# Ledger of designs, part 69: peptides against a protein of PDB entry 6MBK

Target 1, 240 residues: chain A of PDB entry 6MBK
Amino acid sequence: GFEMVNFKEEGFGLRATRDIKAEELFLWVPRKLLMTVESAKNSVLGPLYSQDRILQAMGNIALAFHLLCERASPNSFWQPYIQTLPSEYDTPLYFEEDEVRYLQSTQAIHDVFSQYKNTARQYAYFYKVIQTHPHANKLPLKDSFTYEDYRWAVSSVMTRQNQIPTEDGSRVTLALIPLWDMCNHTNGLITTGYNLEDDRCECVALQDFRAGEQIYIFYGTRSNAEFVIHSGFFFDNNSH

## One batch from the design tools (peptide)

Design b1_p28_2_s1 (made by RFdiffusion4, then SolubleMPNN; from b1_p28_2, 15 letters changed)
Fold by OpenDDE base, seed 1:
Structure b1_p28_2_s1 (fold): chain B 240 residues (1-240), chain A 28 residues (1-28)
Amino acid sequence: as target 1 above (240 residues)
Amino acid sequence: GSAMPETPKSLSEEDLKKLKESYLKFKE
């Protein structure tokens, strides 16, 4: 029903190969294909995860490290997905001096500074952990963990993380969703849900799409400020 | 609208092909 295409202005996205009707289930992604906190725990990161309180407490940071580990692994299952991710993001962590100066006249500047401060503190903490913790020795990022790496991973998770149910449905966890992230986004009704019975993320068409049209999905109306507020990367105990 | 990243993706045309092939294997 769809194909991946590099669109002229919007970059890679999905194009309908047939007519798709509104509310039609056209895309689903099984849990086993997702990058989740659980998959992080089950990866090379698992031993470190089990001994680091911040990784345990903050699933989004666990995802960030999972993303970095998989990116550094040539044979990672998620390499095709990771390669679709931007190299940089339009998030406060990437704001240049001129953008920051512009924001000085706004309330958003405080949030920007807070995000910078927190991210820097987190990086410093984890740099030390990676250098000293025994379980970090086997991580592919052991000898190559820069602030730029961390900034990228944090921004990737901040902009792309989704809440999904745990396998038993008792609580929520965080996930990055391959294929789904290939879609470009529009505003409208929520089109993505999770089917626990089939254990998959499901996406229904927001509107009718004709064959040859780009498929857009709803991702919500989010500003950079909203990303800062709702990123969940703020943590008081970032240093040791 | 949504604040989506405007930076180009790291995916090449060749990688796009690989991605398509990869995900088709897991399509249920």
Scores: peptide ipSAE 0.017, ipTM 0.406, DockQ to the pose 0.022
Fold by OpenDDE base, seed 4:
Structure b1_p28_2_s1 (fold): chain B 240 residues (1-240), chain A 28 residues (1-28)
Amino acid sequence: as target 1 above (240 residues)
Amino acid sequence: GSAMPETPKSLSEEDLKKLKESYLKFKE
């Protein structure tokens, strides 16, 4: 087994409570525990989702709003997970003007500016939606929807979104994966996949771990994970 | 109609590393 631990330098992570062997399936998370576009549709956000073209077209934004709605809901099933999320991120959306100016010397500056511009535009759009759309009245965000909220949610999704198959395996969708998300990362081979037969995210151990050691995983070179379906279904590229 | 806002692009680990390194240098 494993336990959740707040490590001093790495923050939250998982520690082995027993010896775990390489390639052992030590962690799985059923779909029902995931925050997905589908769970967003089935939540308080569902009515608005059904009438907003952007939420429908952009799964990452749907997840961001789902995350915000659930965060604002004291009785949310995902509260334990949400409470483990950082309150702030070291992503470009949190950089100050001088920091961004300094980063103009980097190759990533265009992506930084794009994120700022897009996030600001999206916030402005959804602020209006939340204020005016009838189905937004029941959202916990109705009386308090700030740029900081949106920035946080977008950043959370950007850094933690995972591409998984839909329930029927016909398409790909996006998900936040509780518990799995607690693992800190190392370099190596991707050892995470999705098992459609059991409808669960699966993680196998990258290496041997002894009892008491922190468990590290590798899910890719991007901030989000791409899952490979065990049944031979291959995803094209991560949705970014 | 109004154009749909673009999806924020997730940064690669390499990009994030470069950004973090740059940030650290800036703060030093």
Scores: peptide ipSAE 0.000, ipTM 0.301, DockQ to the pose 0.171
Fold by OpenDDE base, seed 3:
Parts: sequence; C-alpha cells; structure tokens
Structure b1_p28_2_s1 (fold): chain B 240 residues (1-240), chain A 28 residues (1-28)
Amino acid sequence: as target 1 above (240 residues)
Amino acid sequence: GSAMPETPKSLSEEDLKKLKESYLKFKE
C-alpha cells in the first residue's frame, strides 16, 4: 500500500503504491514492534530499572537507556529501526558554540543552558551507576558509555517519543514508533490513534491518495505526540 | 507483514528492514 521515498522538499516520506481512500485504515504498528518503557523493563535493563529511582520516575530516560542497550546488541530486534535514526539532531544538546553565542542575548539561552547542565548531570550520575551497580554488569553498554552516546539517546527520545496507553489502558507510557518517524505530516485533524482492542497504533488516511502520491498524516507535534484513544485513558503528569 | 494483501499495511520486522534499505539508498 505504500513505500518510503525521499521527497526533495519534504525529505523522507511515504508514497502510496495503490489508491487509498479517505478515512481508510491503511497503516498500523502493533505494540510488539514498539520500543516502550515496558519493553525496557522486560529487557536486560529490567533489573537495574527495578532498583533505580530515576529510571522509574523518568520514562524518557528509561527509554533512552533501552535504546542504547538495543543499539549495542547485534541481535536486537530493533536494529533495523535503530539504524534508520539520525546520528545527530537539531536539538540544543548539539548546538555549536556560535549558535549558543547567538542566543546569549535571548531568554532561550537559559533553557539551553539548563538542558546542557541537566543532561551532563544525568550522564555523570548514570556513568557511576553503570560502573558500580551489580545489575549493570550485564548491560551491553557497561564498557562503553560515553556522553555522546547519552546525548544521542536522549535526543532521539526527545524528538521521537510518543505517548501511548499501557497494555491495560490504565496509564500513559512512552514509545518510539517505527515508521511513524518516517511519515511527513500536515496540519489539521489528527488521523492517528491507538487501538487498545487490537493493541496497535493506527493511521487513517486524511484524504484520498492515488497511487504515486505522497501520504501525509497528522498526529500532533513530532515529539511528545498524544494519541487519541478510546475512553478511560488519562494523561500521566510524569516529567518527560 | 500485511493483515490483508490488498488493503491495510501492518509493519513487520521485514518491513523495517526494507525501510532501512530504502532510507540508506536515498540518503546522501
């Protein structure tokens, strides 16, 4: 029904390989393919997660470590996805000195500086944890955990994390969603959601698309996307 | 994989691999 294409102006996106009708469910991603806080807990990171308060309190950091562990695992199920991720990001953590200098006269400098400090402090903390905690010994990143690794993982999560329901639908959790990252989006009505009954992310066509046309979706902002789901789901105020 | 061959697309590990290959092909 679709293929990935590099569009000159919009970058990578999806192109229809057949006619797609408006309101057609043309794409879904089951939970089993997502990188989530739950999958992190069920991974090699699980024992450490169960004993570290920061990992427990900050799902985005847990997801970042999950991403790093899976990247360092040659046989990881998510290797095909991880290898599609950028090596660098247009986030404050990657700002060059000149960009920072330009911002010195603005209020934005305080936010940038805060993010730098917080990320550095987190790295220092977790570096010590990885070196000293017994449950960290089996982590594939134990012998190689650099600031650059952490910066990349945090930035990956910051730019790509999505809010989805837990398996039971009682809470909100965070997820990286393969293929979602590759979709170009337009403004308008949300055409994406989560189907708890089928336990999958769903994308509904915004309009009719003919074969050969670019498919556009809308799920909110690129980062921190909130899925429209069925009744009973509520927002979790955890800091992310 | 696809749940229905002629209609909706379900993402699979194989699909991820194909996407990666496609991405790398077009990336300069």
Scores: peptide ipSAE 0.017, ipTM 0.450, DockQ to the pose 0.021; fails the geometry check
Fold by OpenDDE base, seed 5:
Structure b1_p28_2_s1 (fold): chain B 240 residues (1-240), chain A 28 residues (1-28)
Amino acid sequence: as target 1 above (240 residues)
Amino acid sequence: GSAMPETPKSLSEEDLKKLKESYLKFKE
């Protein structure tokens, strides 16, 4: 029903290969295809995860390292997905000097500086961990862990992380959702949910799409304040 | 290998808390 396309200005997106009706379930992504905190724990990162308090406490950082490890692994299952990710993001961590200067007159500057400081501290911490921790020796990023790598991974997760239910539905966890996040965004209602019975992320069409049209979805902003609201899931009622 | 930046090498509990709050992006 859809195909991945590199659009001229928007980058990668999904295009309908047939007519899709509003509210039609056109896309679903099984849990096994998701990059989750659980998949991170089950990966080569698992041993380090089990011994590092920050990785355990911060699922988003666990995902960032998971992403870096998988990117550095030629045979990673997620290589096709990772290759579609931007190399650079429109996040504060990528702001140029002029952009930062512009923000100096705004209340946002404090948040920007905080992000820079915190990310730098995280990098410094994990650089040491990667260099010294025994369980880091087998990580594919052992000999190549730059700030640019970390900035990219953090930004990837920051912009793409979603809250999904755990397998038993008892709590929420964090996930990157391949294929789903290939859709470019539009304003509207979130039309993505998680079907626990089928153990898959489900997306219904926001509107009618004709064959050949780009499929847009609303997944909301990824700010901390809006993350819960725009996590991309309504799993209570399986309404999607 | 990669060079370690000249930043704090250890994280305080306050820093850890701030880290949890650091993932913020602007509306696009």
Scores: peptide ipSAE 0.000, ipTM 0.299, DockQ to the pose 0.040

Design b1_p28_2_s2 (made by RFdiffusion4, then SolubleMPNN; from b1_p28_2, 14 letters changed)
Fold by OpenDDE base, seed 4:
Structure b1_p28_2_s2 (fold): chain B 240 residues (1-240), chain A 28 residues (1-28)
Amino acid sequence: as target 1 above (240 residues)
Amino acid sequence: GSAMPETPKSLSEEDLEKLKKSYLKFKK
């Protein structure tokens, strides 16, 4: 097994409570525990989702709003997970003006500006939606929807979203994976996949771990974690 | 009709690391 631990330098992580062998399936997370576009549709956000073209077209934004709604819901099933999320991120959306100015000397500046511009536009759009749309009246965000909220949610999704198959396996969708994303990262091969037969995310150990050791995983880029379906099909590089 | 806002581009690990390094350099 494993346990959640707050490590001094790395923050939250998983520690082995027994010896784990390389390639051992030590962690799995059933779909029902994931925050997905589908769970967003089935939540308080569902009615708005069904009528907003952007939420429908952009799964990452749907997840961001789902995350915000659940965060604002004291009785949310995902509260234990959400409480483990950082309150702030070291992503470009959190850079100060001077930091951004410095980055103008780097090749990354265009991406930074793009993120700022797009996020601001999205916030402005959804602020209006939340204020005016009938199906937004029941959202926990109705009385308080700030740019900081949106920035946080977008950044959370950007850093933690995973591509998984839909329930029927016909398409790909986006998910936040509780418990699994608490693992800290190491370099190596991706050892995480999705088992459609059991409808769960699966993680096998990259290496041997002894009892008491921190478990590290590698799942590729945080912003675009691709899962290998049990059938051996790779998801096409969908524009995340 | 108003154009749909673009999705914020997700940063690669490389891009993020580059940004972090730049930030650290600036803060020193």
Scores: peptide ipSAE 0.000, ipTM 0.297, DockQ to the pose 0.163
Fold by OpenDDE base, seed 3:
Structure b1_p28_2_s2 (fold): chain B 240 residues (1-240), chain A 28 residues (1-28)
Amino acid sequence: as target 1 above (240 residues)
Amino acid sequence: GSAMPETPKSLSEEDLEKLKKSYLKFKK
């Protein structure tokens, strides 16, 4: 098995409590533990989702609102996970003026400005929706929805979203994966997939770990994970 | 300011234990 440990340099990670062998399935996360677009649709956000075209078209935004609603809900199942999320991110939305100025001479500035403008426009749109739409009245964020809230949620999703199959395996959806986020990741080959038969994310050990050693998983880029799944699942090019 | 609960930068020991109970039950 493993345990969650706060490592001084890497922060929270997983430590082996026993010897783990290479190629051993040591970690799995059932769908029921994931925050997904489907769980968003089945939450208090569902009625609004069913009537808002942007939420329907942009799964990442739907997931961001799901995250905000659950954060604002004291009895949310995901409270323990949400508490592990950073309060701030190293994303363009959090860049200071000096950082932006440094980028002014680069092509990256256009992407930064685009992200800023898009996020601001989205916030303005949804602020109005939350204030005026009948189905927004029951949302826990109804009386307090700030740009900082939205920026945080969007950044959380942007940095942590994963592509997983739908329950029937016919499409891709977006998910936040709690235990997956607890692992320290290194660059390399992906050793994680999705098992549709058991309806869970699975991680296989790339190497042997001894009891007491930190478990590292090789993932590459932290966000926008494409899971290798069984049963001929195909990637849907939904721009998120 | 937001009326929503803030996410801490660090977890307390109590919160860590809650996480263990909630998610680490699926460990092998």
Scores: peptide ipSAE 0.007, ipTM 0.345, DockQ to the pose 0.021
Fold by OpenDDE base, seed 1:
Structure b1_p28_2_s2 (fold): chain B 240 residues (1-240), chain A 28 residues (1-28)
Amino acid sequence: as target 1 above (240 residues)
Amino acid sequence: GSAMPETPKSLSEEDLEKLKKSYLKFKK
């Protein structure tokens, strides 16, 4: 019902290959295809995860490391997905000096500095962990873990993370959703959900699409500002 | 406007074809 296309203005997206009706389930992604906190735990990162309190407490950071490990693995199942990810993001972590200067006149500057500071601290912490922890020796990123790598992974997760239920439905966890990320987004009604019975993410058409039209989806009001505020990468400086 | 910022994607046209082939295998 759809194909991947590089649209001139919007980059890669999905185009309908047939007419799709409003409310039609046209896209689903089974849990087994998702990059999740659970898949991170079950990966080469698992041993380190089991011994690091921050990885255990912060699923978004676990996803970031999972993403880095898989990116560094040529045979990773998720290589095709990872290759679709931007090399850079329009997040505060990528702001240049001129952009930061412009923001100095706004309240946003405090959030920007906080994000920089927190991300730098996280990187420093995990750099030490990767260098010293025995279970880090098996990680493909051990000898190549730069701030740029971490910034990229954090920004990837920040902009693309989704909340999904755990397998038993008792809790929520975080996931990166392949194919889903290929869709461009529009404002409107949320047309996405998780089907626990079939254990898959589901997307229904927001509107009628004709064959040849770009498919847009809506999965929430995710302004860049909201991503910055709610990314969860902000450590409360509980300096203990 | 798209809620997602326009960022350069790392995917080449060749990689796109690889991706398509990969995901088609999962639908089966």
Scores: peptide ipSAE 0.000, ipTM 0.339, DockQ to the pose 0.022
Fold by OpenDDE base, seed 5:
Formats: C-alpha cells, structure tokens, sequence
Structure b1_p28_2_s2 (fold): chain B 240 residues (1-240), chain A 28 residues (1-28)
C-alpha cells in the first residue's frame, strides 16, 4: 500500500501505491520490529544495562545506546531503518555558534545551554563507563564512542521516541517505530495507536490518499524531546 | 550518589521553528 520515497525538500517519506481511504488501517508495525528499551535489554547492551543505573533509569539514553550499538553492527536487523535516519538534526545540539549567539537574546538560551550541558555530562559519564566497565568490552562502539556519536543518538531518540505499552499493557515504555516515523507530518488528529491484542503499532489514514500521493500523519505536539504519540495508544473504544 | 544527568530539555518543535524563522529573518 505504500513505498519509501526520497522527497526533494522533505527527505524520506511514504508514498501511497494504491488509493487509501480515510480511517483505513494502512500501516502497522509489530513490536518485534520496534527498537525498544526491552530490545535494548535483550541486545549486546543488556549486560551493561543491567549494571548501569543511568541506563536503567533513563529509557531514552538506553535507546540512544541501543541505536549506537545497532548502527555499529553490520548485521543488525535495524540497519535498513538506521540508514534512513538523518545524519544531522535541527535540534539545539546542532546549532552553530552564530545560532547560539542569536539565541542569547532570546528566552530559549537557557534551555539550549541546559541541553548542551546535560548532553556533555552524559557523554563524559558514559565515555568513562565504556572505557572501564567490563560489560562494555563487547559493545561494537567500544573503540569508537565520540561526542558526535552520542549527540546524534540522543537527537535521534529525542526526535523519534514514542511511548508504547509494554507487552502486558501494565506500563509504558519507549520505542522507535520504523516505517511509521518515515511518514512526514501534518497538522491534524493523531491516528496512531497500539493494538495490544495483535501486539502492533497501528496507523490509520488521516484522509484519503490517492495512489502516488505522499502519506502524511500527525505525530502530535512535537516537543523535540518526545514525539509522544501521547493519548492515542490507549484507544478506550475499539473504534478502530 | 552521582546525580543522574537530567534529560536534555528540548525546545518544542514549534519554538524551534519560530527560532529558525526568526534567524532567517535576521539573516536577511
């Protein structure tokens, strides 16, 4: 029903290969395809995760390291997804000196500096962990863990992380959702949810799309920190 | 206990877009 296309100005997106009707379930992504905190625990990162309090406490950082480990693994299941990720982001962590100087005149400067400071501190901490922790020796990033790597991973997660239910639905966890996050965004209603019975992320069409049209979805209020598909995962009503 | 690094506060996408737009206006 869709194909990945590189749109000139918008980058990668999804294009309909057939007519899709509004409210049609056109895209679903099983849990097994998601990069989650759980998949991080089950990966080569698992042993380190089990012993590092920050990784355990901060799911977004766990995802960032998971992303870095998988990127550094040629045989990673997620290589096709990772290859679609931007190499750089428009997040404050990528602001040039002139942009930062400009922001000094704005109220946003405090948040920008906070991001820089926090990210730098996290990097310094984990650099030491990667160098010294026994369970880090098996990580594919052991010999190559730069600030640029960390900045990229943190920014990737910051811009793409979603809250999804755990398998039993008892709590929420963080996930990167391949294919789904390939859609470019538009304003509208959140049309993405999680089907626990089928254990998959589901996206219904916001509007009719004709064959050949780009498919847009609404990601919600994009705070750079959380592409939170907030409330839509718990469809109280089986309406979809 | 080593204070867990705070998660970076991100600017909202809207704020970021506003900032970008403002920056573009300043470059003109």
Amino acid sequence: as target 1 above (240 residues)
Amino acid sequence: GSAMPETPKSLSEEDLEKLKKSYLKFKK
Scores: peptide ipSAE 0.000, ipTM 0.320, DockQ to the pose 0.153

Design b1_p28_2_s3 (made by RFdiffusion4, then SolubleMPNN; from b1_p28_2, 14 letters changed)
Fold by OpenDDE base, seed 3:
Structure b1_p28_2_s3 (fold): chain B 240 residues (1-240), chain A 28 residues (1-28)
Amino acid sequence: as target 1 above (240 residues)
Amino acid sequence: ASAMPKTPKSLSEEDLKKLKESYLKHKE
């Protein structure tokens, strides 16, 4: 077992409530609990998704709108998860003028400006869509869709999106993985994968953890600057 | 923090609720 704890230096993380052995499957999250492109399509967003080419082409944007719709829905199943998300992010979309000025001497500045410009353009596009499209009338965000909302949702997805298989395993889709994404990062090997047989995300312990120790996992090279989709590891045939 | 069971656990709606409650308590 584990519990959520606020660690002074690292913020929120998971702490072991018992001894956990290396390679032990200590955490799993069934597909039904994930926020996915498929759950977005099956939500109040579904009618708009079916008619908007950008939502269809860009699963990360579909997931961002799904997150916004669920956040605006008091009875959303994901409310407990959404309330655990940061209100702000250390992403280029949140950089202050001084941080941007510091980056002006670096090659990263082009990517920062491109991301900012693209996000602003997307917001302007979707603002118009939400105001004018008939299927947007039922969205809980229709009367309250700000750039800050969009920036937050895009940043949430950018920092937390994972690739998982579709239900049939034929394709990859994007997902937010509740509770699992609360683990803090350490250097090591990725110990998270998707079990298609049980239709769940699985996390195996990177090392032995004693009761009371923080549980760390390795998410890979998530650079905040790169749209690094955390590659869901497909466990080939129970090769943990 | 309600001690989660000693066994490996799947995330549930109840677990999400407990997680939220824990988060809010520690954010204050």
Scores: peptide ipSAE 0.007, ipTM 0.391, DockQ to the pose 0.021
Fold by OpenDDE base, seed 4:
Structure b1_p28_2_s3 (fold): chain B 240 residues (1-240), chain A 28 residues (1-28)
Amino acid sequence: as target 1 above (240 residues)
Amino acid sequence: ASAMPKTPKSLSEEDLKKLKESYLKHKE
């Protein structure tokens, strides 16, 4: 087994409570525990999702709003997960003026500015939607939807979104994977996949871990994790 | 898990290093 531990330097992580062998299936997360586009559609966000073209077209934004709605819901099933999420991120949306100034001399500046501009535009759009759309009246964000909220949610999704198969396996969808994404990273091979037969995310141990050791996994680039059925992650050129 | 920043694809390893160094300085 494993336990959640707040490590001083790494933040939240998983610690082994017993010896775990390499290639052992030590962690699985059923679909029902995932935050997905489908769970967003089945939430309080569902009515708005069904009428907003951007939410429908952009699964990452749907997840961001789902995350915000659930965060604002004291009785949310995902509260324990959401509470483990960072309050801030080392993403371009959180860059300070000096960091941006440094990047002005780099090729990255255009991507940073694009992300800022796009996020600001999305916020402005959804602020208006939340204020004016009839189906937004029941959202817990109705009275409090700040840029900081949106920045946080977008950054949370950007850093933690995974591609998983749909329930029927016909398509891919986006998911946040509670518990699994608490593992800290190490270099190695991706040891996570999706088992469609059991409808769960599965993680096998990268190496032997002893009882009391932190369990590390390799996410690759977390923001671009695609689950292939009976395969590991492969990196798709995900338009993030 | 610390959310690994999604670095822009256009960031060089050198730029990424300098950026990380900048972050470390601002957290001190």
Scores: peptide ipSAE 0.022, ipTM 0.443, DockQ to the pose 0.178; fails the geometry check
Fold by OpenDDE base, seed 1:
Structure b1_p28_2_s3 (fold): chain B 240 residues (1-240), chain A 28 residues (1-28)
Amino acid sequence: as target 1 above (240 residues)
Amino acid sequence: ASAMPKTPKSLSEEDLKKLKESYLKHKE
């Protein structure tokens, strides 16, 4: 087993409560517990999703709005998960003026500005949608939708989104994976996969862990964990 | 030898409740 612990330097993580062996399946998360594009469609966001082309085309934005709606809902099933998320991120959207100035001499500045401009444009678009669209009236965020809210949600999704198969296995969709994404990162091989037969995300131990040790997993590039059915993860550079 | 995965933990509503409780304890 494992337990959640707040580690001084790394924040929340998982600690082993018993010895775990390499390749041992120690953690799984059923689809019904994931925050997915499908769960967004089935939520209070569903009516708006069905009428907005951007939400339909961009699963990451659908997840961001789903996250905001659930955060604003005191009785949300995912409240315990959402409360574990950072309030701020080390993403380009949070860079201060001094950090941006430092990057001005680098090629990275173009990506930072692009991301900022795109996010600001998306916010402006959705602010108007929320103010004017009839189906937005039911959203708990209607009267409280700031750029800071949107920046947080986009950054949360960008740093934690995973690719999983759809229920029928025919397509790939996006998901936030509660509990699993609390594991801190280490270098190694991807040891997480999706089991379609049991309809769950499965994580096997990268190495032996002793009781009392922190459990680390390799996310690869955190933003692009694609679940291979029964075969682990592969990284697709989703440039989104 | 497919090491039969010993009793893995699945996320449940109870796990989410415990997660909330853990979070609240760490904010105090």
Scores: peptide ipSAE 0.013, ipTM 0.399, DockQ to the pose 0.020; fails the geometry check
Fold by OpenDDE base, seed 5:
Structure b1_p28_2_s3 (fold): chain B 240 residues (1-240), chain A 28 residues (1-28)
Amino acid sequence: as target 1 above (240 residues)
Amino acid sequence: ASAMPKTPKSLSEEDLKKLKESYLKHKE
């Protein structure tokens, strides 16, 4: 087993409550516990999703709105998960003026400005949608939809979204994976996959962990703007 | 889980290192 622990420097993480062996399936998360584009469609956001072309085209934005709606819902199933999310992120959307000024000397500045501009445009668009669209009237965020809310949700999704298979395995969808994403990262191999037969995300231990040790996993190459565990979910080989 | 900052793809490894160092200074 494992437990959630607040580590002083690393924030929330998972600690082993027993010895865990390398390659042991220690963590699994059934689809029903995931925040997915499908769960967004099945939520209070569903009616708006069905009519908004951007929500339909951009699964990450659908997840961001799903996250905001669930955060604003006291009885949300995902409240325990949402409460573990950072209130702020080290993403470009949170860069201070001095950090942006520093980046002006780098090639990254164009991407940073593009991200700011795109996020601001998305916010302005959705602010109008939330104010004017009939299906937005039932959203718990209708009376409280700030840029800070949107920035937070977009950053949460951007840093935590994963590609998982659809239920039939025919395509990929986007998901936030509660509990699993509480593991802090280490260098190594991707040890997370999706078991379609059991309809769950599965994580095997990267190494031996003793009782009381923090459990680390490898999230993949963080250089990708998307913390997408891309290829790890399709274990061609049933080796795990 | 510490959300690692999304480094823009256009950041050089050196710029990435400098950026990381700047974040470390803000955590001190």
Scores: peptide ipSAE 0.021, ipTM 0.442, DockQ to the pose 0.183; fails the geometry check

